# Ledger of designs, part 34: peptides against a protein of PDB entry 2L9B

Target 1, 91 residues: chain A of PDB entry 2L9B
Amino acid sequence: ANFLSQKFPELPSGIDVNINMTTPAMMISSELAKKPKEVQLKFLQKFQEWTRAHPEDAVSLLELCPQLSFVTAELLLTNGICKVDDLIPLA
Target 2, 91 residues: chain A of PDB entry 2L9B as posed
Amino acid sequence: ANFLSQKFPELPSGIDVNINMTTPAMMISSELAKKPKEVQLKFLQKFQEWTRAHPEDAASLLELCPQLSFVTAELLLTNGICKVDDLIPLA

## One batch from the design tools (peptide; made by RFdiffusion4, then SolubleMPNN)

Design b1_p16_8_s1 (from b1_p16_8, 6 letters changed)
Fold by OpenDDE base, seed 2:
Structure b1_p16_8_s1 (fold): chain B 91 residues (1-91), chain A 16 residues (1-16)
Amino acid sequence: as target 1 above (91 residues)
Amino acid sequence: ANLDPRKLLELLQKKL
């Protein structure tokens, strides 16, 4: 919470829900899927750039919010950027 | 089970 507040000060408060990571990932991915593909791609590109520039912060973010890993993976898959075989070693 | 953050970030940088 402290990390997120510091690195993303404009991030709104979330809801603490007791669910596995697939459910929140599905919800987030569903919202992203409502956006045009070009918006999804631009989002991924900006995220990639940020993670490249701040790799340890990126790791911390994904550790604190593991649902974002699944969201990222699904975006990579659904946009044809990676194959399922690319994700298998990550699980 | 969660995805390995470091491996995912490597994949993101590699494929995109």
Scores: peptide ipSAE 0.672, ipTM 0.933, DockQ to the pose 0.725
Fold by OpenDDE base, seed 5:
Structure b1_p16_8_s1 (fold): chain B 91 residues (1-91), chain A 16 residues (1-16)
Amino acid sequence: as target 1 above (91 residues)
Amino acid sequence: ANLDPRKLLELLQKKL
């Protein structure tokens, strides 16, 4: 997408995934789950900082790549940062 | 269905 190319010009090429949201989210979450929890937390913190600094770009990113919303939610749950009840109103 | 981006970002700011 043009948005990604403009905002993230240094991004490498991606890999093929199913067009549904579940499969790519599961794949990304699986890769992140291989990392230590400290790395996962640091990733979330950096992502939080970026989204705080660029809220409209963050919304655009998640609208363009909805799989990232599920990845973020999964990270919040698995690291005990939020509860399932916190996510129900988002669906 | 997709998760609401704005609500998710709000949750991210609140909980982390």
Scores: peptide ipSAE 0.672, ipTM 0.933, DockQ to the pose 0.729
Fold by OpenDDE base, seed 1:
Order: C-alpha cells, then structure tokens, then sequence
Structure b1_p16_8_s1 (fold): chain B 91 residues (1-91), chain A 16 residues (1-16)
C-alpha cells in the first residue's frame, strides 16, 4: 500500500492528479473558504498539531500531495496569519 | 513550482 493508504486507512481512494497542483488547490481552498473563519482556523490548528506530532509523515504527505502545500499557504494568507513575503522563501 | 514542505511546516509552526 502507498503512504496514504497505510497512514490513513479510512481515507477514500483519491483520483490521479494529471493537470497541475494549482487547480486542485484552488478547489480545496474554495470549499474551505465557504466555512466560517473559526472553522478554518480550527482546521489549521488541527493540522498544525498533527504535523508537530508527526513531522516526517507531514513532510512525506506534502511531498506526495503538493496541492496541500498550496492549500495550507492559502489558508495562512486568507486568515491573515502570514504575509506573502513569508511565502517567497518557500518557492 | 511547488512549495518547500519543510519550510512551509516551519512557517506553520511559527505563525499559528
């Protein structure tokens, strides 16, 4: 089994991303943006806690699913948690 | 281009 299947066995099977990372990220971000800001913040906090507890798994996840990096960055920006300048060194 | 995962995670820990 692949990384996601092993670490998240209850996760439904995904689809192959055969276009780019931007479109999937935009779709995910748009759905999250429909939620109240408090829900978005809680989502980020839970993700932060998980990545703190499982740092190498988090790196593996983001390497396997680069779209999640853009989703995370978008959430940080839209909620005023970071500035664009903070993301420049990441590119 | 993709974002550097390790740097993003560091940013997440730092800013949130």
Amino acid sequence: as target 1 above (91 residues)
Amino acid sequence: ANLDPRKLLELLQKKL
Scores: peptide ipSAE 0.671, ipTM 0.933, DockQ to the pose 0.691
Fold by OpenDDE base, seed 4:
Structure b1_p16_8_s1 (fold): chain B 91 residues (1-91), chain A 16 residues (1-16)
Amino acid sequence: as target 1 above (91 residues)
Amino acid sequence: ANLDPRKLLELLQKKL
């Protein structure tokens, strides 16, 4: 929580989701899936750029919010950027 | 089980 506040000062309070990681990931992915593919790709590109520029912050973010890992993986899969075999070693 | 963040980031850099 402190990490997010420091790195993203204008971040909203958010809602605590006290369920398994898959369900919140599905909810996020569902909302993103409503956006045009171009928007999804731009999101991934900006995220990639940020993670490249801030690798340790990126690791910290994904450790703090593991649901985002599943969201990212889902976006990579559904947009044909990676295949299932690419994700197996990550599990 | 969660996905390995470092490996995911490597995948992201590689594939996109």
Scores: peptide ipSAE 0.671, ipTM 0.933, DockQ to the pose 0.728

Design b1_p16_8_s2 (from b1_p16_8, 5 letters changed)
Fold by OpenDDE base, seed 3:
Structure b1_p16_8_s2 (fold): chain B 91 residues (1-91), chain A 16 residues (1-16)
Amino acid sequence: as target 1 above (91 residues)
Amino acid sequence: MNLDPRKLLELLEEKL
């Protein structure tokens, strides 16, 4: 909680996810899939830029919110940026 | 079954 509030000062109050990780990831991906592909790509680009500037924070974020890993993977896959074989070694 | 964060970020850097 302190990590997220410090690194994302404009972040609104969140909602606890009290279910398994897969379903929340699917819900987030579903909402993003409703946006134009240009918006999805811009989202990925901004995320990439942030990870370049804050590499260890990015790792910490994905460890804290593993749902985001699956959201990112889904976006890469559905936008043709990577293939399924690229994700298999990620365990 | 979590994805490896470091490997995912490396993939993002490689492909995007």
Scores: peptide ipSAE 0.655, ipTM 0.924, DockQ to the pose 0.707
Fold by OpenDDE base, seed 5:
Formats: sequence, C-alpha cells, structure tokens
Structure b1_p16_8_s2 (fold): chain B 91 residues (1-91), chain A 16 residues (1-16)
Amino acid sequence: as target 1 above (91 residues)
Amino acid sequence: MNLDPRKLLELLEEKL
C-alpha cells in the first residue's frame, strides 16, 4: 500500500489534479479559503497536532506531497500566523 | 520550487 492509503485509510476519493505543484496548491488553498477563518485555524491546529504525534510521517507526507507545504504556508500567511519573511528561509 | 518540510514544520510549531 502507498503511504497515503496506509496512513490515511479513511481518505475519501480525491479529485483529479495536475501533477505539478502549483496548481494543486492553488486548488486546495482556494477551497480552504472559502471556509471561515475558524475552520482554517482548526485545520492548521489539527495538522499541527498530527505533526507533533507523527513528526517523521509529517515530513514524509510533505516530501511526497510538496503542494501541501505551499497550502500550509499560505494558510499561515493569510491567517496572520506568520509573515512572508518567515517563509524566505524555507525556499 | 519546494519548501523545506522540516523547516516548515518548525515554523508551524513556532508560530501556531
């Protein structure tokens, strides 16, 4: 089984998205941006909790799905949690 | 262009 199916057995069927990184990130970010800030924050919090519990899996997930890194970064920015300067060292 | 996963997770922990 692949990493995603193993670690997230309850994942629903996804949508067909471009293989490139930018388009998937934009699509995910766009969908999340439609949600209330509270929902976006909760999403980040749950992700943070999961990364604390599964740090190496979190790294693996982001390595396999680099679009999620950009989604996370955008959520941090748009919710005022970090600044652009905070992301510069990551690039 | 990719973002460094470990650094991003560190940032998440730091800021959130």
Scores: peptide ipSAE 0.653, ipTM 0.924, DockQ to the pose 0.710
Fold by OpenDDE base, seed 1:
Structure b1_p16_8_s2 (fold): chain B 91 residues (1-91), chain A 16 residues (1-16)
Amino acid sequence: as target 1 above (91 residues)
Amino acid sequence: MNLDPRKLLELLEEKL
């Protein structure tokens, strides 16, 4: 089992995709954006709590699935938690 | 283009 299967045993198996990195992120972000802001905030909070408990696993996850970085960044931006200028050093 | 995961997680911790 790979990293994702080990850390997320209930996660569905991945598939090969032939799309750019931003397309999956955009789809995830758009679906989350349809939810109330409270739900979006809860999502971010749960992710933050998990990253605090598993910091190196969190880095590994984002390295394996860089699309999730864009999802996270978009949620931070859309909910007014960070500014665009905060994201520039990350690029 | 990728976002630096360590910097992103640092930003998440800082701002949220």
Scores: peptide ipSAE 0.655, ipTM 0.925, DockQ to the pose 0.689
Fold by OpenDDE base, seed 2:
Structure b1_p16_8_s2 (fold): chain B 91 residues (1-91), chain A 16 residues (1-16)
Amino acid sequence: as target 1 above (91 residues)
Amino acid sequence: MNLDPRKLLELLEEKL
């Protein structure tokens, strides 16, 4: 009944892991990187559309799951959508 | 270390 369960009811139940931010982000990014570029782009586009429709929920999601910020950033970088310099002021 | 959520979403909107 928390935010994630309410907004993403089809999310599988997770288990708490005692790992840093980088490792989870790397794992997620690695899995996404295995998908075709078209799939990665579509994912970003759908995420963008959702954030437009639900801007405060998007902020809340990234606050709750900051590893997703790194996943998103890496997708932007690896697909040539942004440059490294674009991410520096975000840190 | 976290990326600023609002700035990231702004970047996403700007670049994509």
Scores: peptide ipSAE 0.651, ipTM 0.924, DockQ to the pose 0.729

Design b1_p16_8_s3 (from b1_p16_8, 5 letters changed)
Fold by OpenDDE base, seed 5:
Structure b1_p16_8_s3 (fold): chain B 91 residues (1-91), chain A 16 residues (1-16)
Amino acid sequence: as target 1 above (91 residues)
Amino acid sequence: ANLDPRKLLELLEEKL
């Protein structure tokens, strides 16, 4: 997408995934789950910092790449940062 | 269904 190319010009090429949201989210979450929890937390913190600095870009990113929303939610759950009940109103 | 981006980011800010 043009948005991604403009905002993230240094991004490498991606890999093929199914067009549904579940499969790519599962793949990304699986890769992140291989990292130590400290790395996962740092990733979330950096993402949070970026979203604070670029709130509308963050919304645009998640609208364009909804799989990232599920990845973020999964990280919040698996690291005990939020509960399942916290995510129900988001669906 | 997709998760609401704004609500997710709000949750991220609240919990993290």
Scores: peptide ipSAE 0.668, ipTM 0.932, DockQ to the pose 0.728
Fold by OpenDDE base, seed 1:
Structure b1_p16_8_s3 (fold): chain B 91 residues (1-91), chain A 16 residues (1-16)
Amino acid sequence: as target 1 above (91 residues)
Amino acid sequence: ANLDPRKLLELLEEKL
């Protein structure tokens, strides 16, 4: 089994991303943006807590699913947690 | 281009 199947056995089977990372990220971000800001913040906090507990798995996840990096960045920006300037060194 | 995963996670830790 692949990384996601091993670490997240209860996840449904995904689909291959065969266009780009931007479109999937936009779709995910748009759905999250429909939630209250408190829910978005809690989402980030839970993700942060998970990455603290599983730092190398978090890196592997983002390497396998680069769209999640853009989703995370978008959430940080739209909630005023970071500035665009903070993301420049990441590119 | 993709974002550097390690740097993003560091940013998350710093800002959140």
Scores: peptide ipSAE 0.667, ipTM 0.932, DockQ to the pose 0.690
Fold by OpenDDE base, seed 2:
Structure b1_p16_8_s3 (fold): chain B 91 residues (1-91), chain A 16 residues (1-16)
Amino acid sequence: as target 1 above (91 residues)
Amino acid sequence: ANLDPRKLLELLEEKL
């Protein structure tokens, strides 16, 4: 919470839900899937750029918010950027 | 089970 508040000061408060990571990932991915493919791609590109500039912060973010890993993975898959086989070693 | 953050970021770098 402290990390997120510091690195993302304009981030709104979330809802603490007791669910596995697939459910929130599905919800987030569903919202992103409503956007045009070019928007999804730009999102990934900006995320990549940020992770290049702040690699340890990126790791921390994904550790604190593991649902974002699934969201990212699904975006990579659905946009044909990676194959399912590419994700298997990550699980 | 969660995805390995470091490996995912490596994959992102590799594929995108």
Scores: peptide ipSAE 0.669, ipTM 0.932, DockQ to the pose 0.725
Fold by OpenDDE base, seed 4:
Structure b1_p16_8_s3 (fold): chain B 91 residues (1-91), chain A 16 residues (1-16)
Amino acid sequence: as target 1 above (91 residues)
Amino acid sequence: ANLDPRKLLELLEEKL
């Protein structure tokens, strides 16, 4: 929580979705899936750029918010950027 | 089980 507020000062309060990691990821992915593919790709590209510039922060973010890992993986899969076999070693 | 953040970021770098 402190990491997020520190790195993202204008971040909204948000809602605590305390079920499992898959359900929150599905909700986020569902909303992103409503966006055009171009928007989804831009999101991934901006995320990639940010991770390049802030690799340790990126790791910390994904450790703190593991649902984002599943969201990212889902975007990679659904946009044909990676295949299922690419994700197996990550599990 | 969660996905390994470092491996995911490596995958992102590799594929995108």
Scores: peptide ipSAE 0.668, ipTM 0.932, DockQ to the pose 0.727

Design b1_p16_8_s4 (from b1_p16_8, 6 letters changed)
Fold by OpenDDE base, seed 4:
Formats: structure tokens, C-alpha cells, sequence
Structure b1_p16_8_s4 (fold): chain B 91 residues (1-91), chain A 16 residues (1-16)
């Protein structure tokens, strides 16, 4: 079992997406952007809580699924939580 | 290309 299966045993099977990192991120971000801002904020908050409890798992997740980094960054930007300049050092 | 996971998580902690 891979990392995702171990940490998220109830996770359903995924869907094939373009291997380009940006395209999947844009798709996910676009879908999240359709949700109420409260939902977007709650997602970020739950993600933050999980990363606090499982910091190394969080790193592993983002290493395995780097598109999620861009999704997270996009949510931070679009909700005014961070600036573009905050992301420059991350690149 | 990707974003540094540790730096992103630190940013999340700092800003949220």
C-alpha cells in the first residue's frame, strides 16, 4: 500500500488527470472556487489542523502530490490570506 | 516545478 492508501484508507479510487502539474491544480482550484468562501476557509483550516498533527505526513503528501501545493497556494491567494510575494521564495 | 512543501506549510501556519 502506498502512502495515500495507508493514511487515507477510505479514499476512493482516483481519476486519471493530465500529468502536467498545473492542469490538475487548476481543475481542483476551479472546483473549490465554486464553493462558498466559508467552505474554502474550512478546508484550509482542516488542512492546517491536520498538518499540525501530522507534519511529516503533510510534507510527504505534498511531495507525492505537488499539485496540492499549488491548490493550497491558490486558495491562500484568492482568499487574500497571502500575497504573491509570499510564494516567490517557495518556488 | 513545485513549491517547497515545508515552506508552504510554514506559510500556511503563519498566515492562517
Amino acid sequence: as target 1 above (91 residues)
Amino acid sequence: SSLDPRKLLALLEKKL
Scores: peptide ipSAE 0.664, ipTM 0.932, DockQ to the pose 0.718
Fold by OpenDDE base, seed 5:
Structure b1_p16_8_s4 (fold): chain B 91 residues (1-91), chain A 16 residues (1-16)
Amino acid sequence: as target 1 above (91 residues)
Amino acid sequence: SSLDPRKLLALLEKKL
């Protein structure tokens, strides 16, 4: 089993998306944007807590799924948690 | 292209 299957055994089946970075990120972000900001914030908080508990797994996840990095960055930006200048060093 | 995972996680920790 790959990393995702091992760490997330109950991961539901997804839908097909383009394998580039931009399209999947935009798709995920657009779905999250349909949720209230409180839900978006809670998602970020849970993600943060998970990354604190599993820092190397978090790095591995983002290496395997770089689209999630863009989703996370966009959530931070659009919810006023960070500024555009904060994202520049990440590129 | 991709974003630096460690820098992103550090940003998340710092700002959230």
Scores: peptide ipSAE 0.661, ipTM 0.933, DockQ to the pose 0.731
Fold by OpenDDE base, seed 3:
Structure b1_p16_8_s4 (fold): chain B 91 residues (1-91), chain A 16 residues (1-16)
Amino acid sequence: as target 1 above (91 residues)
Amino acid sequence: SSLDPRKLLALLEKKL
């Protein structure tokens, strides 16, 4: 059992993505952008709640899947939750 | 390039 299978027991089979992290992030963000803003905000809210309950697992997830960091950052930007200046120290 | 996970999660907590 790997990290993702243990922490997300009902996670379905995944698909292959580009080995680069930028292209997968763009693909994921594009799919989320098709959803209503309320759904996007709910996604961020649930992610925040999960990270509060599992802070070290959240760090491990983003280290394992760095594309998710870019997805999260873009959602924060496009929904007006943060500004570009907020992301500069993270790069 | 990648984003610092701990700093990103701190930003999420601060802004949301």
Scores: peptide ipSAE 0.663, ipTM 0.932, DockQ to the pose 0.706
Fold by OpenDDE base, seed 2:
Structure b1_p16_8_s4 (fold): chain B 91 residues (1-91), chain A 16 residues (1-16)
Amino acid sequence: as target 1 above (91 residues)
Amino acid sequence: SSLDPRKLLALLEKKL
């Protein structure tokens, strides 16, 4: 929480979700899926750029918020950027 | 359950 507040200011308060990874990821992914593909790609590109600039923060973010890993993976998959076989080793 | 952050970030770098 402190990490997110520090690194990502002006984040809104979250909402209660099921305490698992799948449900929160599904919720986030579904919201992103409502956006145009161009927006989804832009998001991934900006995320990639940020991870390049802040590699340790990126790892910390995903460790703190594992659901974001699933969101990212699903975006990669559904946009044809990676294949299912690419995700298997990540599990 | 979680995905390996470093592997995911590596995949992102590789594929995108």
Scores: peptide ipSAE 0.663, ipTM 0.933, DockQ to the pose 0.728

## One batch from the design tools (peptide; made by RFdiffusion4, then SolubleMPNN)

Design b1_p17_1_s1 (from b1_p17_1, 12 letters changed)
Fold by OpenDDE base, seed 5:
Structure b1_p17_1_s1 (fold): chain B 91 residues (1-91), chain A 17 residues (1-17)
Amino acid sequence: as target 1 above (91 residues)
Amino acid sequence: SERQRKAAEDFLKYLLS
């Protein structure tokens, strides 16, 4: 059993978390891009709260789905929360 | 794939619930 299926039973089974061009993380990014800015900001808020409440699970999730780091950065930049220069020290 | 799209959608629903 994979981490995502165990921690997120709402997700369908058979999810491949291997790094490739069509990972769940990439699909998440694609779906987020279809949502309005209000929903994107709400996602960032909920993800922040979840990360604080479940730090070990958050680390595991980001290790399995490294694309989520790119998704988070993309949302921060696209929604004007920070600039590219603000992220350079973290890269 | 449709399954991956559905997973993404469900994940977002979970986070936003």
Scores: peptide ipSAE 0.089, ipTM 0.578, DockQ to the pose 0.047
Fold by OpenDDE base, seed 3:
Structure b1_p17_1_s1 (fold): chain B 91 residues (1-91), chain A 17 residues (1-17)
Amino acid sequence: as target 1 above (91 residues)
Amino acid sequence: SERQRKAAEDFLKYLLS
């Protein structure tokens, strides 16, 4: 049984999870950048709350969906929440 | 592509729900 199908039964299909594929990540990032700042911040807030409540599930999700890690980092930087130096040790 | 854009949009909507 796939982790995503079990933990996130409502998760949309069609998302490439290949870390070597940049196009899906670029598309997600591009679409997110089109959202109002309040929506971007809401995503970060909800994701932060969820990761605190479900740290192991969060790790699994980010391993399966590496593009999400990229987008999250980008949003943290572009919204002035983190500095680049804050994220470098995590790479 | 349009397919990729839709997939990204759907995923974002899911995450924000």
Scores: peptide ipSAE 0.076, ipTM 0.565, DockQ to the pose 0.049
Fold by OpenDDE base, seed 2:
Structure b1_p17_1_s1 (fold): chain B 91 residues (1-91), chain A 17 residues (1-17)
Amino acid sequence: as target 1 above (91 residues)
Amino acid sequence: SERQRKAAEDFLKYLLS
């Protein structure tokens, strides 16, 4: 079993994202952009809570799926939670 | 990679659920 199957045994099926898009980050960003602001904020909130509760798993996930770092940054910026200068030190 | 893409998609579904 892969990491997600082990850590999230009740993980629901993912969405079918257009595989003709250039990169996984673009796919994810496109799908997130289709969601209402309240859904995007809910995502960030749940991700924040999950990261706090499972910091080691969060690190493992972001190593496995580095595109999520990009997506998270994008959501933080687009929703006015942080500024570009806030993220530069982390790059 | 395709594996990473799928994993990310699954995880996003989890977070959004």
Scores: peptide ipSAE 0.084, ipTM 0.591, DockQ to the pose 0.093
Fold by OpenDDE base, seed 4:
Order: C-alpha cells, then sequence, then structure tokens
Structure b1_p17_1_s1 (fold): chain B 91 residues (1-91), chain A 17 residues (1-17)
C-alpha cells in the first residue's frame, strides 16, 4: 500500500504544485490566508515537532506531496518567520 | 480551476485541522 494512504488515510488527493507556477502558488496562498494566523502557526509548530520526531516519514511526505513543501514555505514567509534568503540553502 | 481550488482547499483543511 502507498505510504501516504497508510500514514495519512484521510489525506485529500490535492493537486501537484510547482512553486514556480503562479496559478497554483496563488491558489494555495489564497487558501492559506483564509485560516487565522493562530491556526497557521499551530500547524507550523506541530509540523515542526512531528518532523523532528519522524524525520524519515517527513522526508517521504514532502517528496510525495511537494505542495506541502510549498505550503510550509509560504507559511514561514507570510508569517514573517523566514525570509526568502533563509530558504535558498534548502532549495 | 475551481476543481483545483477545491482540491487545494481540502488539502489545506486537512493539514490545518
Amino acid sequence: as target 1 above (91 residues)
Amino acid sequence: SERQRKAAEDFLKYLLS
């Protein structure tokens, strides 16, 4: 069975996102903005904690769901936690 | 598209739930 299906059975199909594509990026940014800041920060915190506790699963998730990478980066940037330059080494 | 928007929204709702 697929890793995502096993670990995240309720994960929606979503869409593939190329961070360099305007439409998908704008779409995700718009949807993220609909969530309260506290919710956005809560997600980042929990995702960070989970990533540290389960790094191998986190890598697999991010590889299989590149949209999540964009989501995470967008949340970091829009909430002023990171600057673009901070993410360049990780690209 | 609207379909893509809905899919993205659903995904985000899952992540942020």
Scores: peptide ipSAE 0.080, ipTM 0.576, DockQ to the pose 0.055

Design b1_p17_1_s2 (from b1_p17_1, 11 letters changed)
Fold by OpenDDE base, seed 2:
Structure b1_p17_1_s2 (fold): chain B 91 residues (1-91), chain A 17 residues (1-17)
Amino acid sequence: as target 1 above (91 residues)
Amino acid sequence: SERQRKAAEEFWKYLLS
């Protein structure tokens, strides 16, 4: 069984990635872009609130799901909230 | 933790749904 399916049995099955034509990062970016801006901003808001309330849990979550770091960065960039230069120190 | 699991699940649901 897939790691995600094993750890999170309630998750959707996901989407297969053809690594010959795309990368996981590209797939994540494309999936995020499919969401309305309102949904993207709502996610950022809720995630921001949650991380402030649970900073140590947030760190652990990001370690468990490093994709979340990419998602957060992508959302910040695509919605014009920050610039690439703002994220360089975090890389 | 349970909170972490829930957060992760909600995140992936957001992304994949």
Scores: peptide ipSAE 0.102, ipTM 0.667, DockQ to the pose 0.047; fails the geometry check
Fold by OpenDDE base, seed 1:
Structure b1_p17_1_s2 (fold): chain B 91 residues (1-91), chain A 17 residues (1-17)
Amino acid sequence: as target 1 above (91 residues)
Amino acid sequence: SERQRKAAEEFWKYLLS
């Protein structure tokens, strides 16, 4: 169904979200926590490098996948890279 | 959109490279 899953079979399958039991934010946080710190930091590094090289495409991606904004913020906070106060102006 | 799709594809290709 998801074109990304079809094109990139190495990606993990999507997780169904039941809003009656949890929120998308909680699900994302839980899934991210399952990954080793090395993997989390690698993702941030790759995303940062890609965004610098493809700023217009990055905007398009975030429009398509708004949850990536939360993913980025969550990874920055949980790994102690930034503080909550640093993100307030961006909200 | 086509632009969004292409952006997503290129991002994942880059990430997995």
Scores: peptide ipSAE 0.091, ipTM 0.683, DockQ to the pose 0.039
Fold by OpenDDE base, seed 5:
Structure b1_p17_1_s2 (fold): chain B 91 residues (1-91), chain A 17 residues (1-17)
Amino acid sequence: as target 1 above (91 residues)
Amino acid sequence: SERQRKAAEEFWKYLLS
């Protein structure tokens, strides 16, 4: 089991990625695009609220799950909430 | 923490659903 499976035993199985045909970032973007805009915005709203209420836990979660960081950034960008330049200081 | 575990679980369920 990988690190995430060990730390979060109740996580569902991931999706296989063929690195010769695509990248994890491409797969994540594709999966996110399948969700309605309303669902995407709802996720961002809930995550923002949770982050404000539990900032220390949010930082730890993002460090443990880098995929989540990318997902959040992707949703912010694709929904026009922020620009790439807004995220540079956090990189 | 339990909150972290639940948050991660719910997030991945959202993404993969």
Scores: peptide ipSAE 0.089, ipTM 0.654, DockQ to the pose 0.046
Fold by OpenDDE base, seed 3:
Structure b1_p17_1_s2 (fold): chain B 91 residues (1-91), chain A 17 residues (1-17)
Amino acid sequence: as target 1 above (91 residues)
Amino acid sequence: SERQRKAAEEFWKYLLS
């Protein structure tokens, strides 16, 4: 839990998740929505660039942190870059 | 795995760079 904070002190502290009050998807969506549009788009751009440069590492990361797949999809949808139908073939 | 951990670290480094 402290590893990320120690390694990357610039990261926000994060928030606790109470599974009895919300779902992980709801929590992720809510937290993403708190970020300015510019920040959201910057994240997508950086993730895209990194994925292209490190495809095997990207697969490993998504296996370790499958929530990032949801994050990516959520950002694409909420920013109007993709439609739900665009993602169906990937399911 | 260690490979996955390293990938995650590199990703965050990239984001914060």
Scores: peptide ipSAE 0.090, ipTM 0.682, DockQ to the pose 0.040

